# Peptides against a protein of PDB entry 3QIS, part 217

Target 1, 334 residues: chain A of PDB entry 3QIS
Amino acid sequence: PSLELSRREFVFENVKFRQLQKEKFQISNNGQVPCHFSFIPKLNDSQYCKPWLRAEPFEGYLEPNETVDISLDVYVSKDSVTILNSGEDKIEDILVLHLDRGKDYFLTISGNYLPSCFGTSLEALCRMKRPIREVPVTKLIDLEEDSFLEKEKSLLQMVPLDEGASERPLQVPKEIWLLVDHLFKYACHQEDLFQTPGMQEELQQIIDCLDTSIPETIPGSNHSVAEALLIFLEALPEPVICYELYQRCLDSAYDPRICRQVISQLPRCHRNVFRYLMAFLRELLKFSEYNSVNANMIATLFTSLLLRPPPNLMARQTPSDRQRAIQFLLGFLL

## One batch from the design tools (peptide; made by RFdiffusion4, then SolubleMPNN)

Design b2_p22_1_s2 (from b2_p22_1, 13 letters changed)
Fold by OpenDDE base, seed 5:
Formats: sequence, C-alpha cells, structure tokens
Structure b2_p22_1_s2 (fold): chain B 334 residues (1-334), chain A 22 residues (1-22)
Amino acid sequence: as target 1 above (334 residues)
Amino acid sequence: DEFLKKFSSELEKEIEEIRKEL
C-alpha cells in the first residue's frame, strides 16, 4: 500500500489559549490495494500527538484512488496552558501516519505560542506587574521558579517574605482585581450572573485584553466577564485552595473555626485571593433579588474551581467529599 | 463589605501606579 499526501509541513502561528486553529491536508490512495491508515505513537510516546494537537480522522480506510481530508486541530486547553506558558512545552510535534503493511509518513508540526495570564500561578502573577505579553520568556521562567520556592517557604512558615531589594509582590494578581472589581461595579444587579454563559468572541477579547494590557474597563458583557473569572480560576496550575490543604478543608467542613484556621495556612497570595473572592461573593449574594444568585449555587459552582481534589484523588472523589467541599465554602458565604 | 471596599481600593492604587510606569 502507498499514500500521497498533499502536505507534510504545518505551521501554527500565534497559538493562544482557547483559540482553535485548523490546518487541513489530503491523503490519497495511489496504490492498487485498499489501505488502512492510523496515527501512531513514536517509540517513547504513549500518544500519537501532544495534548494540544488532534488529527481528525486519526484512522481510516481508503479504497484505491480514494481521497480523505484530515484536519490538524491545535487547541490549548487548561490542561496544556501552564506547560506552554513556562516554555516547558512548545508548538512542535511530529506525527507518524502509519499504513498497515506499508510505509510511515512523517508530518512536521511547528509554530509559536503566545503566553497567557490564564494558567499562570497566583504567585507568579503577583510578581508580574506588566501584562504577560510584555514579560520576556526568560523572566517568566524565573518568576515561576521564584514563585514555587516562595509558596513552599510560605507553607512551611519558614521565612517572612524578604521585603528586601526585590519588587514587592501585589496582594493579588492584577487580573483577578480587574475581573472582580468590574463584576463588583457593574454586575451585582445582573440577572442570571454566573448562570448565563458568555460569548466565545467576548471571552477571547477578555483573555487577549488581560494578556496584553491593564484595561480601565474590561470589554464584553457581564456574563462574559463572569465566565472569564471562572475560566481563570479553573486554569490555575494550583487552585486558590492549595492541594496540600484539600483534605483538611473536607475534615473541617462543619467547623467554621477550624475552616478559618485552615485558610490562614494558605500562601499569602492564595489567602488574599480567597478572602477577596469570598468578600465579593458575599456582596453579590446581597443582591439575590436582582441577580438570581444564591449561596448553594455559588458554593456548588466555585467549589470545583477553588477546592479541587489533588490529581491523585480526582478519580476517588465521593459524593460525600463533594458535599463536604461545598459545605466548606458555604461557611464563608453565609 | 467594608473589607472588600478597602481591599479593592488599595489594589486600585497599586495598579494605577503600575499603569503610570507602562
């Protein structure tokens, strides 16, 4: 069996978080026998492609002289954004298109990624006084390393933040302030806030705006700004309540005094973000007659974002664990 | 919430200082 490929080299320029890009090519059976094709893993890989790449179809059959269109889809989700922001991963891959009893065909994927404040740690963002697109990639790496070390020092209660010659970190990320302050000023009376989805085009504009500027006003509807806050919290590499405290939050869920003690043990940035978000959400709940927002809805929505199970426990989360996690947040909303 | 207003106003000042440096 043999194939002819219309193209073997693909370039994805200016790849961004949550922005789908597509490149298409054709494969044709130029042989005299039916062909089965599939994308296969390289020798050291478990998957045929990186998590941000997909081929559609990834397998199929071609009769003699048949042609099929294959789409190469590049999409950076919350699952790939952090490793692309750090430069640990890049928009580069090699796909192996295998023919049963035939030849391997190599496809080269290349491109560039544009960093996002989405998927960046709270600690790094507290140090980042410029829009992320204005920060040199080398400095992003240093900020992430320094942020990891400071998280560990803060959790261990070892060293007070060295208020020394380094620029003082923000109390919370500017991106969190921009989103929450906008919602506080303009969305407290918004009907169905956090219940109505935003527009995808507006979400992309909000993300691009936060990545490239410090706007006076966030573009888009209150629903899009509200959803952008949810996406931001979901994309955090470490949730607002650090994984190390997850079990203690569940164990304390019915004791408001212990819950406050657990939150006091968060890293400074995480603790500030948590307190700020809870204060905002309590204010939003005062306008429930206008915005249709209630404590149970908010606690249920924000629990999955703020109090995520550690990756090793995700598959084992019980309905009881979820209810305890909701109850933990309710103690800060009521 | 008095905490929310105070905390937001402190952050607004810090962010406005950053905007002047850009």
Scores: peptide ipSAE 0.536, ipTM 0.947, DockQ to the pose 0.814
Fold by OpenDDE base, seed 3:
Structure b2_p22_1_s2 (fold): chain B 334 residues (1-334), chain A 22 residues (1-22)
Amino acid sequence: as target 1 above (334 residues)
Amino acid sequence: DEFLKKFSSELEKEIEEIRKEL
């Protein structure tokens, strides 16, 4: 069997978080026998492509003189955004199109990624006084490394870090303040807030706005701004409540005094973001007659975002653990 | 909440200082 491919090199320019890009090519069976094709993993890979790439169809059967269109879809989700922001991964891959009892055909994927404040650590964002796209990539790496080292020091030292001669970090990321302050000013009376989805185009505009500027006002509807906050919290490489404190939050869920003590042990930026979000959500709950928002709904929604199980415990999360996590958060909303 | 208003106003000042340097 043999195939003819219309193209073998693909370039995805200016790839952004949550923005789908598509490139298409044709494969034709120019042989005299039917053939089965599939994308196959390389020798050391578990998957035929990187997590941000997909082929559709990824397998199929071609009769003699049959042609099929294959779509190569590039989509950076929350699962790929952090490693692309750090430059640990890049928009580069090689796909192996295998033909049963035939040859392998290699496809080259290349391109560039545009960094996002989504999927960047709270520590790095607190040091980042400029929009992320104005920060040189070399400085982003340094900021992430320094942020990791300060987080470790802050977890190990019960003593406040001496405010050394480095630029004082923000108390919370500017991006979090922009989103929450907008919602506080304009969305407290918004019916079905956090229940109605935003518009995809508005979400993309909000992301691009936060990545490129420090706006006076966030563009889009209150629903889109609210969903952008949820997406931001979900995309964090480490949740607002650090993984190290997850079990202690569950164990303390019915003791409000211990819950407050656990939160006091968070890194400064995480603790500030948590307190700020809880203060905002308590204020939002005062307007429940207007916005239809209740404490149980908010606790259920935000628990999955703020208090994620560590990767090693994700497969073991019980309904009891989920209820304890919700109860922990309720103690800060009531 | 007085805490929320105070905390947000402190952050607003810090961000406005940054905007003046951009």
Scores: peptide ipSAE 0.543, ipTM 0.948, DockQ to the pose 0.776
Fold by OpenDDE base, seed 4:
Structure b2_p22_1_s2 (fold): chain B 334 residues (1-334), chain A 22 residues (1-22)
Amino acid sequence: as target 1 above (334 residues)
Amino acid sequence: DEFLKKFSSELEKEIEEIRKEL
């Protein structure tokens, strides 16, 4: 069996978080026998492509003189955004298109990624006074390393970090303030807030706005701004409640005094973000007659974002664990 | 919430200082 490929080199320019890009090519069976094609892993890889790439179809049959269109889809999800922001991964891959009883065909994927404040650590964002697109990638790496060291110091030392001559970090990321302050100012009376989805175009505009500027006003509907906050919290490499405290939050869920003690042990930035979000959500609950928001809905929604199980425990989360996690958050909303 | 208003107003000042440096 043999194939003809219309293209073998693909360039994905200016890849962004949650922005789907597609490149298409054709494969044609120029042989006299039916062939089965599949994308196969390289010798040391578990998957045929990186997590941000897919081929559709990834396998199939071609009759003699048949042609099929293959779509190469690049999509940076929450699962790939952090490693692309740090430059640990890049928009580069090699796909192996295999023919059964035939030869391999190599496809080259290349491009560039544009960093996002989505999927960046709370610690790094508290130090980042400029929009992320204005920060050199080398400086982003330095900010993440420095932020990790401060997180570790804040966990080990109950002592206030000495106000050394380094630029004072923000109390919370500017991006979180922009989102929450917008919602506080303009969305407290918004019917079905956090229940109605945002517009995909508006979400992309909000993400691009936060990545490139410090806007006076966030573009889009209150629903899109609310969903952008949820996406931001979901995309955090570490949840607002650090993975280290997850089990202690569950164990304390019915003791409000212990719950407050657990939160007091969060790193400064995480603790500030948590307190700020809880204060905002309690304010929204005062307008429940207008916004249709209730404590159980908010606790259920935000618990999955703020209090994520560690990766090693994700597969083991019981309905009881979920209920304890919700109860933990309810103790800060009521 | 008095805490929310105070905390947000402190952050607004910090961000407005950053905007002046950009």
Scores: peptide ipSAE 0.538, ipTM 0.948, DockQ to the pose 0.815
Fold by OpenDDE base, seed 1:
Structure b2_p22_1_s2 (fold): chain B 334 residues (1-334), chain A 22 residues (1-22)
Amino acid sequence: as target 1 above (334 residues)
Amino acid sequence: DEFLKKFSSELEKEIEEIRKEL
C-alpha cells in the first residue's frame, strides 16, 4: 500500500487560548490495493498527538484512487493553557500517519503560542501590572516561579509581606477586577445572568482584550463577560480555594465559623479574590427579581470553579462531597 | 455592598495608575 499526502508541514501561527485553528490536507491511495491508515503514538507516547492537537479523521480506509481530507485541529483548552503560558510545552509536534502493512508518514507541526492571562496563576497576575502580551515570556516564567514561592511562604507564615511600595502586588488580578467590576456596574439587572451562554466571538474578543490591554470597558454582552469570568476561574492552574484546603472546606461545610477560618488561611491573592467574588455574588443576589439569580444556582455553578478537588481525588468525588462543597459556598452567599 | 464598593474603588485607583504608565 502507498499514500500520497498533499502536505506534510503545518505551521500554526499565533495560537491563542480557546481559538480553534484548522489546517487541512489530503491523503490519496495511489496504490493498487485498499489501505487502512491511522495516526499512531510515537514509541514513548501514550497518544498520537499532544492534548492541544487533533486529527479528524484519525483513522480510515481508502480504496485505490480514493482521497480523503484530514483536518488538523489546534485548540488550547484549560488543560493545555498553563503549560503553554509557562513555555513548558510549545506548539510543536510530530504526527505519525501509519499505513497498515505499509510505511509511516511523518507530519511536522510547528507554530507559536501567544500567552494568556487565562491559565496564569493568581499570584503571577497580581504581580503582573502590564497586559500579559506586553510581558516577555522569560519574565512570565520568573513571575510564576516567584509567585509559587510566595504562595508557599504565605501559606506557612501568615505574615503580611512588607513588600516595598514599588513592587507591591495587586490585591487581586486586574483581569478579575475588570470582569467583576463590569458585571457589578452593568449586569446586576441582567436577566438570566450566568444562565445564558455568551457568544464565542465575544468571548474571544474579551480574552484578547484582557491579554493585550487594560480596557476602560470590556467588549461584548453581559452574558459574554459573565461567561469570561467563569472561563477565567476554570482555567486557573490553582483554583481560588487552593487544593491544600479542599478537604478542610468539605469537613467544615456545616460549621460557618470553621469555614471562615479555612478561608483566612488562603494565600493573600486567593483570599482576596475569594472575598471579592463572594461580595460581588452577594450583591448580585440582591437583584434576584431582575437577574433570576439565586443562591443555590450560584453556589452550584461556582463550587465547581472555586473548590475543585485535587487532581489525585478528581475521580473519587462523591455526590456527598459535591453537596458539602456547595454547602461550604452557600455559607458565604447567605 | 460597602466592602465591595470600597475594595473595588481601591483597585480602580491602582489600575488607573497602571493605565497611565502604559
Scores: peptide ipSAE 0.537, ipTM 0.948, DockQ to the pose 0.870

Design b2_p22_1_s3 (from b2_p22_1, 11 letters changed)
Fold by OpenDDE base, seed 3:
Structure b2_p22_1_s3 (fold): chain B 334 residues (1-334), chain A 22 residues (1-22)
Amino acid sequence: as target 1 above (334 residues)
Amino acid sequence: DEFLKKFSEELRKEVEEIRKEL
């Protein structure tokens, strides 16, 4: 069996978080026999492609002289955004198109990723005085490394942070302030806030706006700004309540005094973001007659975002653990 | 909330200082 491919090299320029890109090519059976094609993993890979890439179809049959269109879809989700922001991964891959009892055909995927404040750590964003697209990639790496080291020092209660000549971090990321301050000013009376979905185009505009500027006003509807806040919190590599404190939050869920002590042990930026969000959400609850927002809905929604189980425990989360997590958050909303 | 208002105003000042440097 043999195939002819219309193209073997693909370039995905300016790949962004949550923005789908597509490239298409044709494969033709120029042989005399039917053939089965499939994308196969390389040696030592578990998948035929990186998590941000998909082939459609990824397998199929071709009769002699048959042609099929294959779509290569690039989409950076919350699951790939952090490793692309850090430069740990890149928009580069090699696909192996295997022909049963035939040859392998190699496809080269290349391109560039544009970093996002979505999927960047709270610590790095607190050190970032510019929009992320204005920050050199080398400096982003340094900011993430420094942020990791400062988080570890803070958790270990080690030596007082030498007030050394490093630029003073923001109390919270500017991006979080922009989103929450907008919602506080304009969305407290918004009917069905956090219940009505935003517009996908407006979400992309909000993301691009936060990645490229420090706007005076966030573009889009209050629903899109509210959903952008949820997406931001979901995309955080480390949740607002650090993984190290997850179990202690569950264990303290029915003791409001212990809950406050657990939160006091968060890294400064995480603690500030948590307190800021809780204060904002308590303010929204005062307007429940206008916005239809209640404490149980908010606690249920934000618990999955703010108090995520560590990756090693995700598969083991019980209904009791979820209820304790909700109860923990309720103690800050009421 | 008085805390929210005060804290939001502190954050606004931090961002406004950044805007003056850009």
Scores: peptide ipSAE 0.581, ipTM 0.952, DockQ to the pose 0.793
Fold by OpenDDE base, seed 4:
Structure b2_p22_1_s3 (fold): chain B 334 residues (1-334), chain A 22 residues (1-22)
Amino acid sequence: as target 1 above (334 residues)
Amino acid sequence: DEFLKKFSEELRKEVEEIRKEL
């Protein structure tokens, strides 16, 4: 069996978080026998491609003289955004198209990724006084390293050294302030806030706006701005409530005094973001007659974002653990 | 919420300081 491929080199320029790119090519059976094709893992890989890449179809049968279109889809989700922002991973891969009882065909994937404030740590964003697209990638790495050290100092209750006023971290990321202040000003009376989905085009505009500028006003509907806040919180590499405190939050869920003590042990930026979000959500709940938002809905929605189980516990989360996590958050909303 | 208003105004000032440096 043999195949003809219309193209073997693919370049994905300016790949962005949540922006799907597609390239297509054709494979043709130029042989005299039916053939089965599949994308196969390289030596030592568990998957045929990186997490941000997909082939569709990834396998199939071709009759003699049959042709099929293959789509190569590049999509950076929350699962790939952090490693691409840091430059740990890149928009580069090699696909192996295997032909059963035939030869392998190699496809080269290349391109560039544009960093996002989505999937960047709260610590790094508190040090980032420019839009992320204006920050050199080398400086992003430095900011992440410095942020890790300050997270550890904060967890150890070490007094921050008097850094010069110009180098002082923000109390919360500017991106979080922009989103929450917009919602506080314009969305408190918005019917079905956090219940109606945003528009995908508006979400992309909001992400691009936050990555490239410090806008006076966020573009898009209140629903799109609200969903952008949810996406931001979901994409955080470390959730607003750090993984180290997850179990203690569950254990304290029915003691409001212990809950407040657990939150006081968060890193400064995480603690500030948590308090700011809870204060915003409590204000939003005062307008429940207008926005149809209630404490149980908000607690259920935000618990999955703010209080994520550590990766090692993800598969073990019980309905009781979920209820405790919701109860923990309710103690800050009521 | 008095805390929300006060804290949001502190955050606004921090962002406005950044905007003056850009």
Scores: peptide ipSAE 0.570, ipTM 0.950, DockQ to the pose 0.797
Fold by OpenDDE base, seed 1:
Structure b2_p22_1_s3 (fold): chain B 334 residues (1-334), chain A 22 residues (1-22)
Amino acid sequence: as target 1 above (334 residues)
Amino acid sequence: DEFLKKFSEELRKEVEEIRKEL
């Protein structure tokens, strides 16, 4: 069996967080026998492609002289955004299109990723006075490393000895302030806030706006701005409540005093973001007659975003653990 | 919320300082 491929090299320019890109190519059975094709893992890989790449179809049968279109879909989710922002991963891959009892055909995937404030740590964003797209990628790596070290110092309650001339970090990321301040000003009376989904085009405009500028006004509907806040919180490499405090939050869920003590142990930026978000959400709850927002809805929604189980515990999360996590957050909303 | 309003105004000032530097 043999295949003819219309293209073997694919370039995905300006790949962005949550922006789907598609490239298509054709495969044709130029042989005289039916053939089965499949994308196969390389010798050391568990999957045929990187997490941000997909082939559709990834397998199939072709009759003699049959042609099929294959879509190569590039989509950067929350699961790939952090490693692409840091430059640890890149928009580069090699796909192996295997023909049963035939040859392997290699497809080269290349391109460039445009960094996003989505999927960047709270610590790095607190040091970032410019839109992320204006920051050199090399400096993003340094900011993430320095931010990790500062997080660890903050958790250990190490008083910074040298107040060296390091630029004072923001109390919260400017992106969080932009989103929350917009919602506070314009969305407190918005019917079905956090219940109605945003528009995908508006979400992309909001992301691009936050990545490239410091806008006076966020574009899009209040629903899109609200969903952008949820996406931002979900995409954080470290959740607003650090993984290290997860179990302590669950253990304290029914003691409001201990809950407050646990939150006081968060790194400065995480603690500030948490307090800011809780204050905002309590303000929304005052307008429940207008926005249809209630404490149980908000606690359920934000618990999964703010109080994520560590990756090693995620598979073991019980319904009791979820209820404790919700109860923990309710103690800050009521 | 008085805390929210005050804190948001502090954050606004931090962002407005950045905007003057850009």
Scores: peptide ipSAE 0.574, ipTM 0.951, DockQ to the pose 0.801
Fold by OpenDDE base, seed 5:
Structure b2_p22_1_s3 (fold): chain B 334 residues (1-334), chain A 22 residues (1-22)
Amino acid sequence: as target 1 above (334 residues)
Amino acid sequence: DEFLKKFSEELRKEVEEIRKEL
């Protein structure tokens, strides 16, 4: 069997977090026999492509002289954003289109990624005193390395050296302040806040705005700004409650005194973000008559974002563990 | 919340200092 491919080289320029890009090509059976095609893993890979890439269809049959359009979809989710922000991964791949009893066809994928504050660590963002798109990639790497060291020092209760005022980390990421301060000012009376989804176009504008500027006002509806906060918290490489404290939060869930002691052991930036978010959410609950927000809804929503199980325990989370995690957050909302 | 208002104002000042350096 044999195929003709309309293209073999694909370039995805200016790839951004949550922005779908598509490139299409045609394959044609120019042989005299039916053929089965599939995208196959390379020798050392478990998957036929990187997590941010997809082929659709990824397999199929072609009769003689039949043609099919294949879409190559590039989408950076929360699962790929962190490794792309750090430059550990890049918008480069090779796809192997295999023919049963035939030859392999290689497709070259290339492009560039534009870094996002989404999927960047709280520690790195606290050190980032400019929009991420203005930060040189080399300095992003240094900020992630420094962020790791700062987290370790904070966990060890080591006092940061009195670094100069320019080097002093923010108390919380500017991006979190921008989102929460906007919601606090404009969204406390918003009906169905955190229940109504935002607009995808507005979410992209909010992400681009936070990545490229320090706006006086965030664009979009209160629903889009609220969803952007949820997406931000979900995309964090480490949740606001560090993985090391997850089990202790569950074990303390019914003791408000122990819960506060556990939170006091968070790294400074994580602890500040947690306290800020809890204070904001308690303020929203005062306006429950207007915004339809209740403590159980908020605790249920934010538990999956703030108190995530470590990756090794995620598949083993029981309904009891989830209920304890919700109860832990309820102790800060009531 | 008095804490929220005070803390938000501290954070606002930190961001305003950044804006002066840009």
Scores: peptide ipSAE 0.575, ipTM 0.950, DockQ to the pose 0.789

